# Ledger of designs, part 80: peptides against a protein of PDB entry 3OAK

Target 1, 145 residues: chain A of PDB entry 3OAK
Amino acid sequence: DDLEQYLDEKILRLKDEMNIAAQLDIDTLNKRIETGDTSLIAMQKVKLLPKVVSVLSKANLADTILDNNLLQSVRIWLEPLPDGSLPSFEIQKSLFAALNDLPVKTEHLKESGLGRVVIFYTKSKRVEAQLARLAEKLIAEWTRP

## One batch from the design tools (peptide; made by RFdiffusion4, then SolubleMPNN)

Design b1_p21_2_s3 (from b1_p21_2, 11 letters changed)
Fold by OpenDDE base, seed 2:
Order: C-alpha cells, then sequence, then structure tokens
Structure b1_p21_2_s3 (fold): chain B 145 residues (1-145), chain A 21 residues (1-21)
C-alpha cells in the first residue's frame, strides 16, 4: 500500500545516503594515504549517524529495514577503512545497540554479511572491551538454537 | 562532535603509522 511504499523509499534513500557517506570516508582516507595530508579526516558517517540511529530505533520500521537489506549498509559502516582503522567508537556503540533491538534472522545475516563482520569485532585486538562484549552478545543471540 | 573528531583523528593517525611499519 501507500504507507509500505513510502517506508520502502525512505529506507532505500537512507541506504543510499549511508553508502555515499561510507564511500566519501573511504575516498578521504585513500587521499590522506596518497598525499600525506593529515588534515583530512573521515567524518561523513559520523555526521549521518544520528539519522541512522533514529531510523534503526523505530520498531515500526523493522520489517522495512530488514526487507530492504539496510543491514548491508550497516555492515559496510562497520568494516575496516582503507588505512586499517575501525569506525569511530560512537558508530560501533550506536550500531551494536541498535542491532540488539532488531529481530535479525539468519537470512538477514547472510544477505548482508553482517554476521562475519560482527564476529570480527569479537576477535579484533583494536576493538574496545565493552564493544567486543556487545558484539559477543549479538553473536550469542543470533546463533542461539 | 569535537570529542568524536579527536577520537577519529587518533584512530586514523595511528592506523597510518602502523601501515608505515
Amino acid sequence: as target 1 above (145 residues)
Amino acid sequence: MEKIEEEIRKRQLEAIEELKK
């Protein structure tokens, strides 16, 4: 119906914005590596984060979020950057918190690749302990029989 | 945002230094 279509378009627009923000940050860091210009900072994802969190926190959007594979963009946001660095603490914390409240199923993990990335956070030495614990909690919930 | 910027800057700077090793 009209509402479902509106919500789909809303989520797809956000998905596009997230992907653009991620790519801009990637481009920024690649340029930083190439030029040595330390004034370049990847901030696009952080600037968009409040909007992402706002959408992910809405229970009425859960089905639309999952059906449109927004989790793929969440996965992209969690992936290491070209310089090997991880997303900001705030991005990690906010996304893990938001994921905890979504009814994520195995099929969503497979189509988004999110499972593999979150497992990475449970093993990485560069992840803060509290965030590693959040990642472990998600894995436990997603893999429980 | 300033605090977040500092944290991001730190991560990115450290990552670049690690790549240079």
Scores: peptide ipSAE 0.310, ipTM 0.820, DockQ to the pose 0.891
Fold by OpenDDE base, seed 4:
Structure b1_p21_2_s3 (fold): chain B 145 residues (1-145), chain A 21 residues (1-21)
Amino acid sequence: as target 1 above (145 residues)
Amino acid sequence: MEKIEEEIRKRQLEAIEELKK
């Protein structure tokens, strides 16, 4: 129906924006690494984060989010960057919090690849303890019998 | 995740080599 179509389009637009932001940050850091120009900072994801959080927090968008595989873009945002760094603390915290409130199922994890990335956060020594615990909580929830 | 780490390592190595030129 009209509402469903509207919501789909909304999520797909956000998905595109997220993917673009991620790629721009990757490009920025690749250039930083190549040139040594420390003035280059990857900020595109952070700039878009409020919008992402706003959408992910909407209960009425949960089905649309999952059906359109927005979690794939969430996964991309959580992946390590070219310089080996991780996304900002706020990105990690916000996304983990948002994921905790979504009815994520096994099928969504498979089609997005999100599971493997979140597991990484439970093991990495570069992840803040607070965030590692959040990641562990998600894994426990997703693997619950 | 291993693939991601491998790619990062590769990029870092290439970047280091480039900076030395």
Scores: peptide ipSAE 0.162, ipTM 0.706, DockQ to the pose 0.060
Fold by OpenDDE base, seed 3:
Structure b1_p21_2_s3 (fold): chain B 145 residues (1-145), chain A 21 residues (1-21)
Amino acid sequence: as target 1 above (145 residues)
Amino acid sequence: MEKIEEEIRKRQLEAIEELKK
C-alpha cells in the first residue's frame, strides 16, 4: 500500500545516505594519507549516526529495515577502513545497541554480511573490551540453537 | 561531538602512521 511504499522509500534513502557517508569518509582518509593533512577527519558517518540510530530504534520500521537490507549498510559502517582503522567508538556502540533490539534472522545476516563483521569485532585486539562483549552478545543471540 | 571527534582523529591518525612504517 501507499504507507508501505513510503516506508520502503524512506529506508532506501537512508541506506543510500549511509553508503554515501561511508564513501566520503573513505575518500577523506585517502586524501589525508595522500596529503598528510591531519586536519582532515572522517566524520560523515558520525554526523549521520543519530538519524541511523533513530530509524533502527523504531519497532514499526523493523520489517522495512530488514526487508530492504539496511543491515548491509550497517555492515559497511562497521567494516574496517582501507587504512585498517575502525569506525569510532560511538558508531560501534550505537550500532551494536541498535542491532540488539532488531529481530535479526539468519537470512538477514547472510544477505547483509553483517554476521562476519560482528564476529570480527569479537576477535580483534583493536576493539575495546566492552564493545567486544557487545559483539559477542549479538553473536550469541544470532547463533542460538 | 568534540570528544567523539578526538577519538576518531586519534584512531585515524594512528592508522595512517602505521601505514607509513
Scores: peptide ipSAE 0.238, ipTM 0.790, DockQ to the pose 0.834
Fold by OpenDDE base, seed 5:
Structure b1_p21_2_s3 (fold): chain B 145 residues (1-145), chain A 21 residues (1-21)
Amino acid sequence: as target 1 above (145 residues)
Amino acid sequence: MEKIEEEIRKRQLEAIEELKK
């Protein structure tokens, strides 16, 4: 119906924006590495984060989020950056918190690749302890019978 | 994730080489 279509379009636009933000940050850091220009800062994801959190936190959008594989974009945002670093602490914390309240199913993990990325966060020495624990909690929830 | 890390290492190596120009 009209509402469903509206919600789909909303999520798909956000998904596109997220992917663009991620790519711009990647490009920025690659250029920084290549040129040594320390004035280059990857801020696109952080700037968009409030909008992402707002959408992920709305119960009425949960089905649309999952059906349109927005979790793929979430996965992309969680991947390591060209300089070897992980996304900002705030991005990690906000996304893990938002994921905790979504009714994520096995099929969503497979189609997005999110499961493997979150497992990485449980094992990486570069991840803050509190965020590693959040990642562990998510894995525990997703692996429940 | 291993593949991702490998790609990052490759990017870093290439970037370092570019800085040497």
Scores: peptide ipSAE 0.200, ipTM 0.740, DockQ to the pose 0.059

Design b1_p21_2_s4 (from b1_p21_2, 9 letters changed)
Fold by OpenDDE base, seed 3:
Structure b1_p21_2_s4 (fold): chain B 145 residues (1-145), chain A 21 residues (1-21)
Amino acid sequence: as target 1 above (145 residues)
Amino acid sequence: MKEVEEEIKKRQDEAIKELKK
């Protein structure tokens, strides 16, 4: 119906914005590596974060979020950057919290690749202890008998 | 946002040091 179409378009627009923000941050850090300009800072994702969190927190958008594979963009936002650095503390914390409230199923993990990335956060030595615990909680929920 | 910028800068600075090793 009309509402369903409207919500799909809204989520797809956000997905596009997230992908663009991620690519801009990647480009920034690639340039930082190539030029040695240490003044370059990857800020595009964190600037968009409030909008992402707002959408992910809406219970009535859960089906639309999952059906349009928005979790693929969430996965991209969580991946290590070209210099090996991880996204900001706030991005990690906010996304893990949002994921905990979504009815994520195995099929969504497979089509997004999110499962493998979250497992990475349970093992990485660069991840803060409290965030590693949040990642472990997600894995436990997704593998619950 | 300034605090976030400083935290991101710290992560980037640490990462670049590792790349140079």
Scores: peptide ipSAE 0.556, ipTM 0.901, DockQ to the pose 0.869
Fold by OpenDDE base, seed 1:
Structure b1_p21_2_s4 (fold): chain B 145 residues (1-145), chain A 21 residues (1-21)
Amino acid sequence: as target 1 above (145 residues)
Amino acid sequence: MKEVEEEIKKRQDEAIKELKK
């Protein structure tokens, strides 16, 4: 129907925007590594974060989010950058919180690769303890009998 | 946003140190 089509288009646009933001941050850090210009800062994802959080928090968008594999873009946002750095504290915290409220199923984890990345956050020494615990909570929910 | 920028820069600076080891 009209509403479903509108929501599909909304989520697909956001997915595209997220992927672009991620690539721009990757490009920024590749340039930083190449040139040694320490003034270069990867800010595109965090600038878009409020919009992402707004969408992920709405119950009426859950089916559209999951059906269009927006979680793949969430996974991309959580991956280490070319310099080995991790996303900002706010990105990690906000995405883990949003994921906690979504009815994520095994099929969504497989098609997005999100499970493996969240497990990484439970094990990495570069992750703050608070965020590691949030990641552990997600894994526990996704692996419950 | 400025605080976030500083935190991101700190993460990047620490990562660069690791790459250069």
Scores: peptide ipSAE 0.596, ipTM 0.911, DockQ to the pose 0.892
Fold by OpenDDE base, seed 4:
Structure b1_p21_2_s4 (fold): chain B 145 residues (1-145), chain A 21 residues (1-21)
Amino acid sequence: as target 1 above (145 residues)
Amino acid sequence: MKEVEEEIKKRQDEAIKELKK
């Protein structure tokens, strides 16, 4: 119906925006590595974060989010950057929080690759303890029988 | 946002050090 179509388009647009933001940050850090210009800062994702969180927090969008594999873009946002750095504290915290309220199923984890990335956060020494615990909580929730 | 910027900058600077190690 019209609403479903509207919601699909909304999520797909956000997905595209997220992917673009991620790529821009990747490009920034690749350039930083290449040129040694330490003034370059990857800020595109964090600038878009409020919009992402707003969408992810909407219960009426849950099905649309999952059906359109927005979690793939969430996964991309959580992946280590070219320099090996991790996304900002707020990105990690906000996304983990948002994910906690989504009815994520095994199929969504597989199609997005999100599971593997979140597991990474449970193991990485570069992740703050509180965020590692949030990641662990998600893994526990997703692996419950 | 400035605080976030500084935090990200710190993460990047640390990462660069690790790359060069």
Scores: peptide ipSAE 0.614, ipTM 0.915, DockQ to the pose 0.892
Fold by OpenDDE base, seed 2:
Structure b1_p21_2_s4 (fold): chain B 145 residues (1-145), chain A 21 residues (1-21)
Amino acid sequence: as target 1 above (145 residues)
Amino acid sequence: MKEVEEEIKKRQDEAIKELKK
């Protein structure tokens, strides 16, 4: 119906925005590596983060979020950057919190690749302890019988 | 946002150091 279509379009637009922000940050860091210009800072994702969190927190959008594989963009946002750095503390914290409240199923993990990335956060030495614990909590919830 | 910028810059600087090893 009209509402479902509206919600789908809303989520797909956000997904596109997220992907663009991620790519811009990737480009920034590739340029930083290439030129050695240490003044370059990847800020596009964090600037968009409030909008992402707002959408992910809406219970009435859960089905639309999952059906449109927005979690793929969430996964992209969590992946290491070209220089090997991880996204900001706030991005990690906010996304892990939002994921905890979504009814994520095995099929969503498979189609998004999110499971493997979150596992990475439980093992990485570059992840703050409190964020690693959040990642572990998600894995425990997703793997429980 | 300034605080976040500094934190991100720190992550990037540390990553560059690691990359150059």
Scores: peptide ipSAE 0.628, ipTM 0.918, DockQ to the pose 0.892

Design b1_p21_3_s1 (from b1_p21_3, 8 letters changed)
Fold by OpenDDE base, seed 1:
Structure b1_p21_3_s1 (fold): chain B 145 residues (1-145), chain A 21 residues (1-21)
Amino acid sequence: as target 1 above (145 residues)
Amino acid sequence: MEEERLKKAEEEIKKRLEEIR
C-alpha cells in the first residue's frame, strides 16, 4: 500500500546514502595513504550515523529494513578501512546495539554477509572487549536452534 | 594475520549458518 511504498523508498534512500558514505570514507583514506596528508579525515559515516541509528531503532521499519537488505549496508559500514583501522567505536557500538533488537533471520544474514563480518569482530584482537562480547551475543542468538 | 583470522571466521560462520538452515 501507500505506506509500504513510502517506507520502502525511505529505506532504499538510506541504503544508498550509507553506501555512498562508506565509499567516500574509503576514498578519503586511500588518498590519505597515497599522499601522507594526515589532515584527510574520513567522517562521512560518522555524520550519517544518527540517521542510521534512528531508522534501525524504529519497530515499524523492521520488516522494510530486512526486506530491502539494509543489513548489507550495515555490513559494509563494519568492514575494516584501507588504512587497516576499524570503524569508530561509536559506529560499532551503535550498530551492534541496533542489531540486537532486530528480528534477523538466517536468510538476512546470508544475503547481507553480515554474519561473516560480525564473527570477525568476535575474533579480531583489534576490537574492544565489550564489543567483541556483544558480537558474540549476536552470533549466539542467530545460530540458536 | 588479520586477513587470515577473517578468513577463518568467515568459514566458521558459514558452517554455523549451514547447520541452522
Scores: peptide ipSAE 0.024, ipTM 0.602, DockQ to the pose 0.022
Fold by OpenDDE base, seed 3:
Structure b1_p21_3_s1 (fold): chain B 145 residues (1-145), chain A 21 residues (1-21)
Amino acid sequence: as target 1 above (145 residues)
Amino acid sequence: MEEERLKKAEEEIKKRLEEIR
């Protein structure tokens, strides 16, 4: 119906915005590496984070989020950056918290690649202990029959 | 190095997903 279409479009727009933000940050950091200009700061994801969190927190949007593979964009946001660094602590924390409340199923993990990245967070020595534990919790929930 | 670690993680999750489905 009209509402469903509207919600789909809303999520798809957000997905686009997230992907663009991620790419812009990547481009910024690549340029920083290339030029040595340390004034270049990747901030696009941080700027968009409140909107992302707001959407992910809406229980009534869960199906739309999952059906439109927004988790692919979440995965992209969690991936290491060109300089090897991780997204900000706040991005990690916010996204993991949001993921904990979503009814993520196997099919969503397959189509988004999210599991790959979350496993990374369980292993990395650069990840804060509290977030590593949260990542472990997610993996346990997703992989338990 | 990060790419390789992510690749390994991908293989692990794929394996687990195979077990789940």
Scores: peptide ipSAE 0.026, ipTM 0.617, DockQ to the pose 0.022
Fold by OpenDDE base, seed 4:
Order: sequence, then structure tokens, then C-alpha cells
Structure b1_p21_3_s1 (fold): chain B 145 residues (1-145), chain A 21 residues (1-21)
Amino acid sequence: as target 1 above (145 residues)
Amino acid sequence: MEEERLKKAEEEIKKRLEEIR
């Protein structure tokens, strides 16, 4: 129906925006590495983060989020960056918090690759302890029998 | 370092996903 179509389009647009933001940040950091210009700062994801969090937090969007594999873009945002760093603490914290309220199923983890990345956060030496614990909680919830 | 850890973690999560349900 009209609402379903509207919601699908909304999520797909956000998905595209997220992917673009991620790529732009990657490009920025690659250029930073190549040129040594430390003034180059990746900020596209941070700029878009409030919108992402807003969407992820809406209960009426949960099915649309999951059905359209928005979690793939969430996964992309959580992946290590070209310089080996992780996304900002704020991005990690906000996304993990949002994920905690979504009815994520195993199928969504598989189709998005999110499970692979989140479990990484349970093991990384560079992840803040609080986020590592949250990541572990998520994995436990998603993989419980 | 992190890429190596990620690879290992990916293997582990794949294992977990295969073992559930």
C-alpha cells in the first residue's frame, strides 16, 4: 500500500545515503594516507548519524529496516577504516544502542554481514569496554537457541 | 592487526550462525 511504499523508499534512500557517506569517508581517509594531509577529516557518517539513529529508533520502521537490509549499511558503517581505525565512538555507541531495540534475526545477520562485524567488536583490543560488552550482549541475543 | 582479528571473528560468527536453530 501507500504507506508501505513510502516506508520502503524512505529506508532505501537512507541506505543509499549511508553507503555514500561511508564511501566518502573512505575516500577522504585514503587521500589522507596518500597525501599526508592531516587536515582531511572524515565527517560524512557523523553528519548523517542523527538521521540514521532517528530512523533506527522508530518502531514502525523496524520491519522495513530489516526487510530492506538497512543493516548492511549499518555493517558498512561499523567496519574498520582504511587507516585501520574504527568509526568514531559516537557512531559505535549510537548504532549499538539502536541495534539493541531492533528485532534482529539470524537471517538479517547473514544477509547484512552485521554479525561478523559485531562479533569483531567483542574481540578488538581497540574497542571501548562498554561497547565490547554491548556487542557481546547483541551477539548473545541474536544467537540464542 | 584489526583486520586479522576481524577475519578470525568472521570465521567464528559463521560457525555460530551454522550451529543455531
Scores: peptide ipSAE 0.028, ipTM 0.635, DockQ to the pose 0.023
Fold by OpenDDE base, seed 2:
Structure b1_p21_3_s1 (fold): chain B 145 residues (1-145), chain A 21 residues (1-21)
Amino acid sequence: as target 1 above (145 residues)
Amino acid sequence: MEEERLKKAEEEIKKRLEEIR
């Protein structure tokens, strides 16, 4: 119906915005590496984060979020960056918190690749302890009997 | 390397996902 279509379009637009933000940050960091210009700072994901968190936190959007595979864009945002670093602490924390409240199922994990990335956060030595614990909590919830 | 760890983690999560099917 009209409402479902509107919500789908809203989520798909956000998905596109997230993907663009991620790519722009990747491009910025690649250029930083190539030129050595340390003034180049990747800011696109951070700038968009409040909007992402706002959408992910809305219970009425959960089905739309999951059905449109927005979690693929969440996965992309959590992946390591070209310089080998991880996304900002705030991005990690905000996304893990949001994921904790979503009714994520196995099919969504497979469609998005999110499970693979989150388990990485449980293993990486570069991840802050509190975020590793959040990642572990998610894995436990997703794999519980 | 982080890439190697990520690959191992991917295999581990795949295993876990199969267990919950």
Scores: peptide ipSAE 0.026, ipTM 0.618, DockQ to the pose 0.022

Design b1_p21_3_s2 (from b1_p21_3, 11 letters changed)
Fold by OpenDDE base, seed 5:
Structure b1_p21_3_s2 (fold): chain B 145 residues (1-145), chain A 21 residues (1-21)
Amino acid sequence: as target 1 above (145 residues)
Amino acid sequence: SEAERLEKARKEEKERLEKVR
């Protein structure tokens, strides 16, 4: 119906915005590496973060979020950056917190690739301990029989 | 405020970049 279509379009627009933000930050960081210009700071994801968190936190959007594979964009935001580092602490913290409240199923993890990335966060030495624990909690919940 | 949020985020990102180098 009209509402369902509206919600789908809303999520798909956000998905595009997230992907664009991620790519712009990647481009910025690559240029920083190539040119040595230390004034280049990647801020697109963090600028969009409140909107992402707001959407992910709405219970009435859960099905739409999962059905449209928004988690793929979440995965993209969590992937290592061009310099090999991980996204900002704030991005990690906010996304892990938001993921904790979503009814994520195995199929969503597979289609988004999010499962493998979160597992990575449980093992990475670059991840803050508290975030590693959050990642572990998510994995435990997602693999609960 | 949003401006303050972004300022803090920029500072944190700069610190992250320093750590990576």
Scores: peptide ipSAE 0.624, ipTM 0.931, DockQ to the pose 0.712
Fold by OpenDDE base, seed 3:
Structure b1_p21_3_s2 (fold): chain B 145 residues (1-145), chain A 21 residues (1-21)
Amino acid sequence: as target 1 above (145 residues)
Amino acid sequence: SEAERLEKARKEEKERLEKVR
């Protein structure tokens, strides 16, 4: 099926792009810490964010997203940064909103590790209250019988 | 515009970094 192949290729390319963006930002922040160079600003994830949100919000991509474990890359984007801080408010808000519209199942949470990370956001003192509540909502939905 | 979006994001990231340090 040409359409299925097209969709798979798009998701896999995005997955790679997301992973690269995350690593580049980590490298930038590590170098900033090591050298004290305040000109080093991590911008790779935020540059890619509109594309990520666009893809996650498309209903016709839901199955492809879940089947190709794109949620693993979403998890990576939500992990704490080298300086111990969390990703930007905009990244958190956008990803939590997008996750709310996906038919995520237990198997997807296990293979991506996303469940444990979102639980972390419900407990962390570094998370804005409104985002902690969004994380709680996701956990409640995912744990419903 | 995209340029404006990125400039806003850069400003927000700088503010985040100031809070961390």
Scores: peptide ipSAE 0.626, ipTM 0.932, DockQ to the pose 0.657
Fold by OpenDDE base, seed 1:
Structure b1_p21_3_s2 (fold): chain B 145 residues (1-145), chain A 21 residues (1-21)
Amino acid sequence: as target 1 above (145 residues)
Amino acid sequence: SEAERLEKARKEEKERLEKVR
């Protein structure tokens, strides 16, 4: 199936791009800490964010997203940064919103590690209250009988 | 616009960095 192959390639490329963006931001922040260069600003994830949100919102990509474990890259984007802080408010909000519309199953949560990270967001004092509530809604949806 | 989006994001990141010890 040509379409399925195309979609697989699309998602796998995005997955790679997301992982690279995350690593570049980590590198930038580590260098900022090491050198004290305040001109170093980590912007790679936020630059890519609209593309990520666009893909996650496409119903026809849901199976491909889940089958290729794109949620692992989503999890990576949500992990704490080298300075101990969390990713930007916009990244958190956008990803939580996008996740809300995906047919995520238990197997996907286990494969990606996303479940544990989202639970973390329900408990962390570093998270804005409104985003903690969004995380709670996701957990409720994923654990409902 | 995209430029405005990135500018807002940059501002947010700078503000975040100021709060990080």
Scores: peptide ipSAE 0.624, ipTM 0.930, DockQ to the pose 0.692
Fold by OpenDDE base, seed 2:
Structure b1_p21_3_s2 (fold): chain B 145 residues (1-145), chain A 21 residues (1-21)
Amino acid sequence: as target 1 above (145 residues)
Amino acid sequence: SEAERLEKARKEEKERLEKVR
C-alpha cells in the first residue's frame, strides 16, 4: 500500500546514502595516503550517523529495514578502512546499540554478511574492550536457540 | 549542538589518524 511504498523508498534512500558516505570516506582516506595531504579528513559517515541511528531505532521500520537489507550497509560501515583501522568508536557504539533492538534473524545475517563482521569485532585487537563486549552480546543473542 | 558534535568527531578522527600513522 501507500505507507509500505513510502517506507521502502525511505529505507532504500538511506541505504544509498550510507553506501555513498562509506565510499566517500574511503576515497578521502585513500587520497590522503596517496598525496600525503593531512588536511583530508573523512567525515561523511559521522555526518550521516544521527539519521542512521534514528531510522534503526524505529520499531515500525524494522520489517522494512530487514526486508531491504539495510544491514548490508551497516556491515559496510563496520568494515576496516584503507589504513587497516576500524571506523570511529562512535560509529561502532551507535550501530551495535541499534542492532541490539532489531529482530535480526539468521537469513538477515547471511544476506548482509553482518554476522561475520560482528564476529570479527569480538576478536580484533583494534577494538575497544567495551565494544568487543557489545559485539559478543549480539553474537550470543543471534545464536541462541 | 550539531556543529559541536562534528567538531568533536573531527578531533577524534585526527587523533585516530595519528595513531595509525
Scores: peptide ipSAE 0.623, ipTM 0.931, DockQ to the pose 0.726

Design b1_p21_3_s3 (from b1_p21_3, 6 letters changed)
Fold by OpenDDE base, seed 5:
Structure b1_p21_3_s3 (fold): chain B 145 residues (1-145), chain A 21 residues (1-21)
Amino acid sequence: as target 1 above (145 residues)
Amino acid sequence: MEEERLRKAEEEIRRRLEEVL
């Protein structure tokens, strides 16, 4: 199926772009720590975020998103950064909102590691209350029959 | 039952998280 192949390739390309963006931000922050140059700002994930949200919001891509484990890249984007900080408020908010519209199942949580990370956001004292509540909502929805 | 499977999965995720936190 040409369409299936096209959609798979589209999602896999985005997955690669997300992973690259995450690594570039990590590299930037590591260099910031090493050099003390506070002008170094990690912005690659923020720049790519609109595209990520656009893809995650498309109902016709849900199966392709889940089958290709794009949620692994979402998990990576939500992990703490080298300086111990969390991703920007906008990234957290946008991703949690996008996740709320996906038919995520237990197997997807396991293969991506996303479940553990989202639970982290329910427990962390550094997370804004609004986002902790969104994380709690996701966990509740994922564990309902 | 699906509910029980989901409960167990959540517990496992929480357990693994506690090992990291």
Scores: peptide ipSAE 0.026, ipTM 0.561, DockQ to the pose 0.021
Fold by OpenDDE base, seed 4:
Structure b1_p21_3_s3 (fold): chain B 145 residues (1-145), chain A 21 residues (1-21)
Amino acid sequence: as target 1 above (145 residues)
Amino acid sequence: MEEERLRKAEEEIRRRLEEVL
């Protein structure tokens, strides 16, 4: 199916873009740590965030998102950074909001590692209470019988 | 450094959760 192929390619491209953005930010922060240059700011994920949110919010992309394991890239974006910090509040909030509307199953959580990371957000003392609650809500929704 | 301590703490949390999910 032409549409399916188009959607697959679209999601896979976004997945690549997300992974690259994450790595570039990691590289920036590693260099910041090594050099002490506080002018080095990781902005690649933030720049791409609107596109990510737009894609995640489209119901017609849900199957493609899940089938292509885009959630793995979402997980990567949520992981702690080299300096131990978390991604920006806006990234966390936007992603948690977007995830709430996806028909995520346990299998997707496991294959992406997203389940572990979201649970992490319910336990980490560095997570804002508001976002910890959102994470908890997601876990409850995903693990209900 | 505080950053390193934070990083290690988060890594420990992640490691523990690997057994759960």
Scores: peptide ipSAE 0.027, ipTM 0.613, DockQ to the pose 0.033
Fold by OpenDDE base, seed 1:
Structure b1_p21_3_s3 (fold): chain B 145 residues (1-145), chain A 21 residues (1-21)
Amino acid sequence: as target 1 above (145 residues)
Amino acid sequence: MEEERLRKAEEEIRRRLEEVL
């Protein structure tokens, strides 16, 4: 119906924006590594984060989020950056919180690759302890009977 | 110990999850 179509388009636009933001940050950091120019700062994901959080928090968008594999873009945002660093603390915290409230199913984890990335966060010693615990909670939720 | 058994079970679950997800 009209509403469903509108919501699909909204989520797909956000997905594109997220993917672009991630790529721009990757490009920035690659250039930073190549040139040594420390004035190059990757900020595109951080700038878009409020919009992402707003969308992920809306119950009426849950089905649309999952059906359009927005979780793939969430996974991309959580992956380590070219310089080996992780996304900002705020990005990690916000996304883990949002994921906790979504009715994520196994099929969504498989098609997005999100499961493997969240497991990484449970094991990495570079992750803040509180965020590792949030990742653990997600894994427990996704694997419980 | 119960805690060790639980830890091992969780690790096994994570391992299997990494294989399929």
Scores: peptide ipSAE 0.042, ipTM 0.559, DockQ to the pose 0.019
Fold by OpenDDE base, seed 3:
Structure b1_p21_3_s3 (fold): chain B 145 residues (1-145), chain A 21 residues (1-21)
Amino acid sequence: as target 1 above (145 residues)
Amino acid sequence: MEEERLRKAEEEIRRRLEEVL
């Protein structure tokens, strides 16, 4: 199926782009730590965020997103950074909002590790209350009977 | 009371999820 193939390729490309963006930001922050150069700012995820949100918001891509484990890349984007900081407020907010509209099942959470990370956001004292509530909402949806 | 029960139940489920996922 041409459409299915196109969608798979689209998601896999995005997945790769997300992983690269995450690694580039990690590299930037590691260099920042090593050199003390505060002008080094991790921006790759932020630059790619609109594309990520756009894709995650498309209902016709939901199955493709889940089947290709794009949630693993979402998990990576939500993980703490080398300097101990969390992803930007906007990244957290945007991803939590986008995740709310996906038909995420336990198998997707297991294969991506996303569940554990989102639970972290419900418990962390460094997370803004607003975002902790969004994380709680996700956990509630994912753990419903 | 009901809200509190639901909260506690959700917390328990969350803990289980944390252990499995």
Scores: peptide ipSAE 0.055, ipTM 0.598, DockQ to the pose 0.020

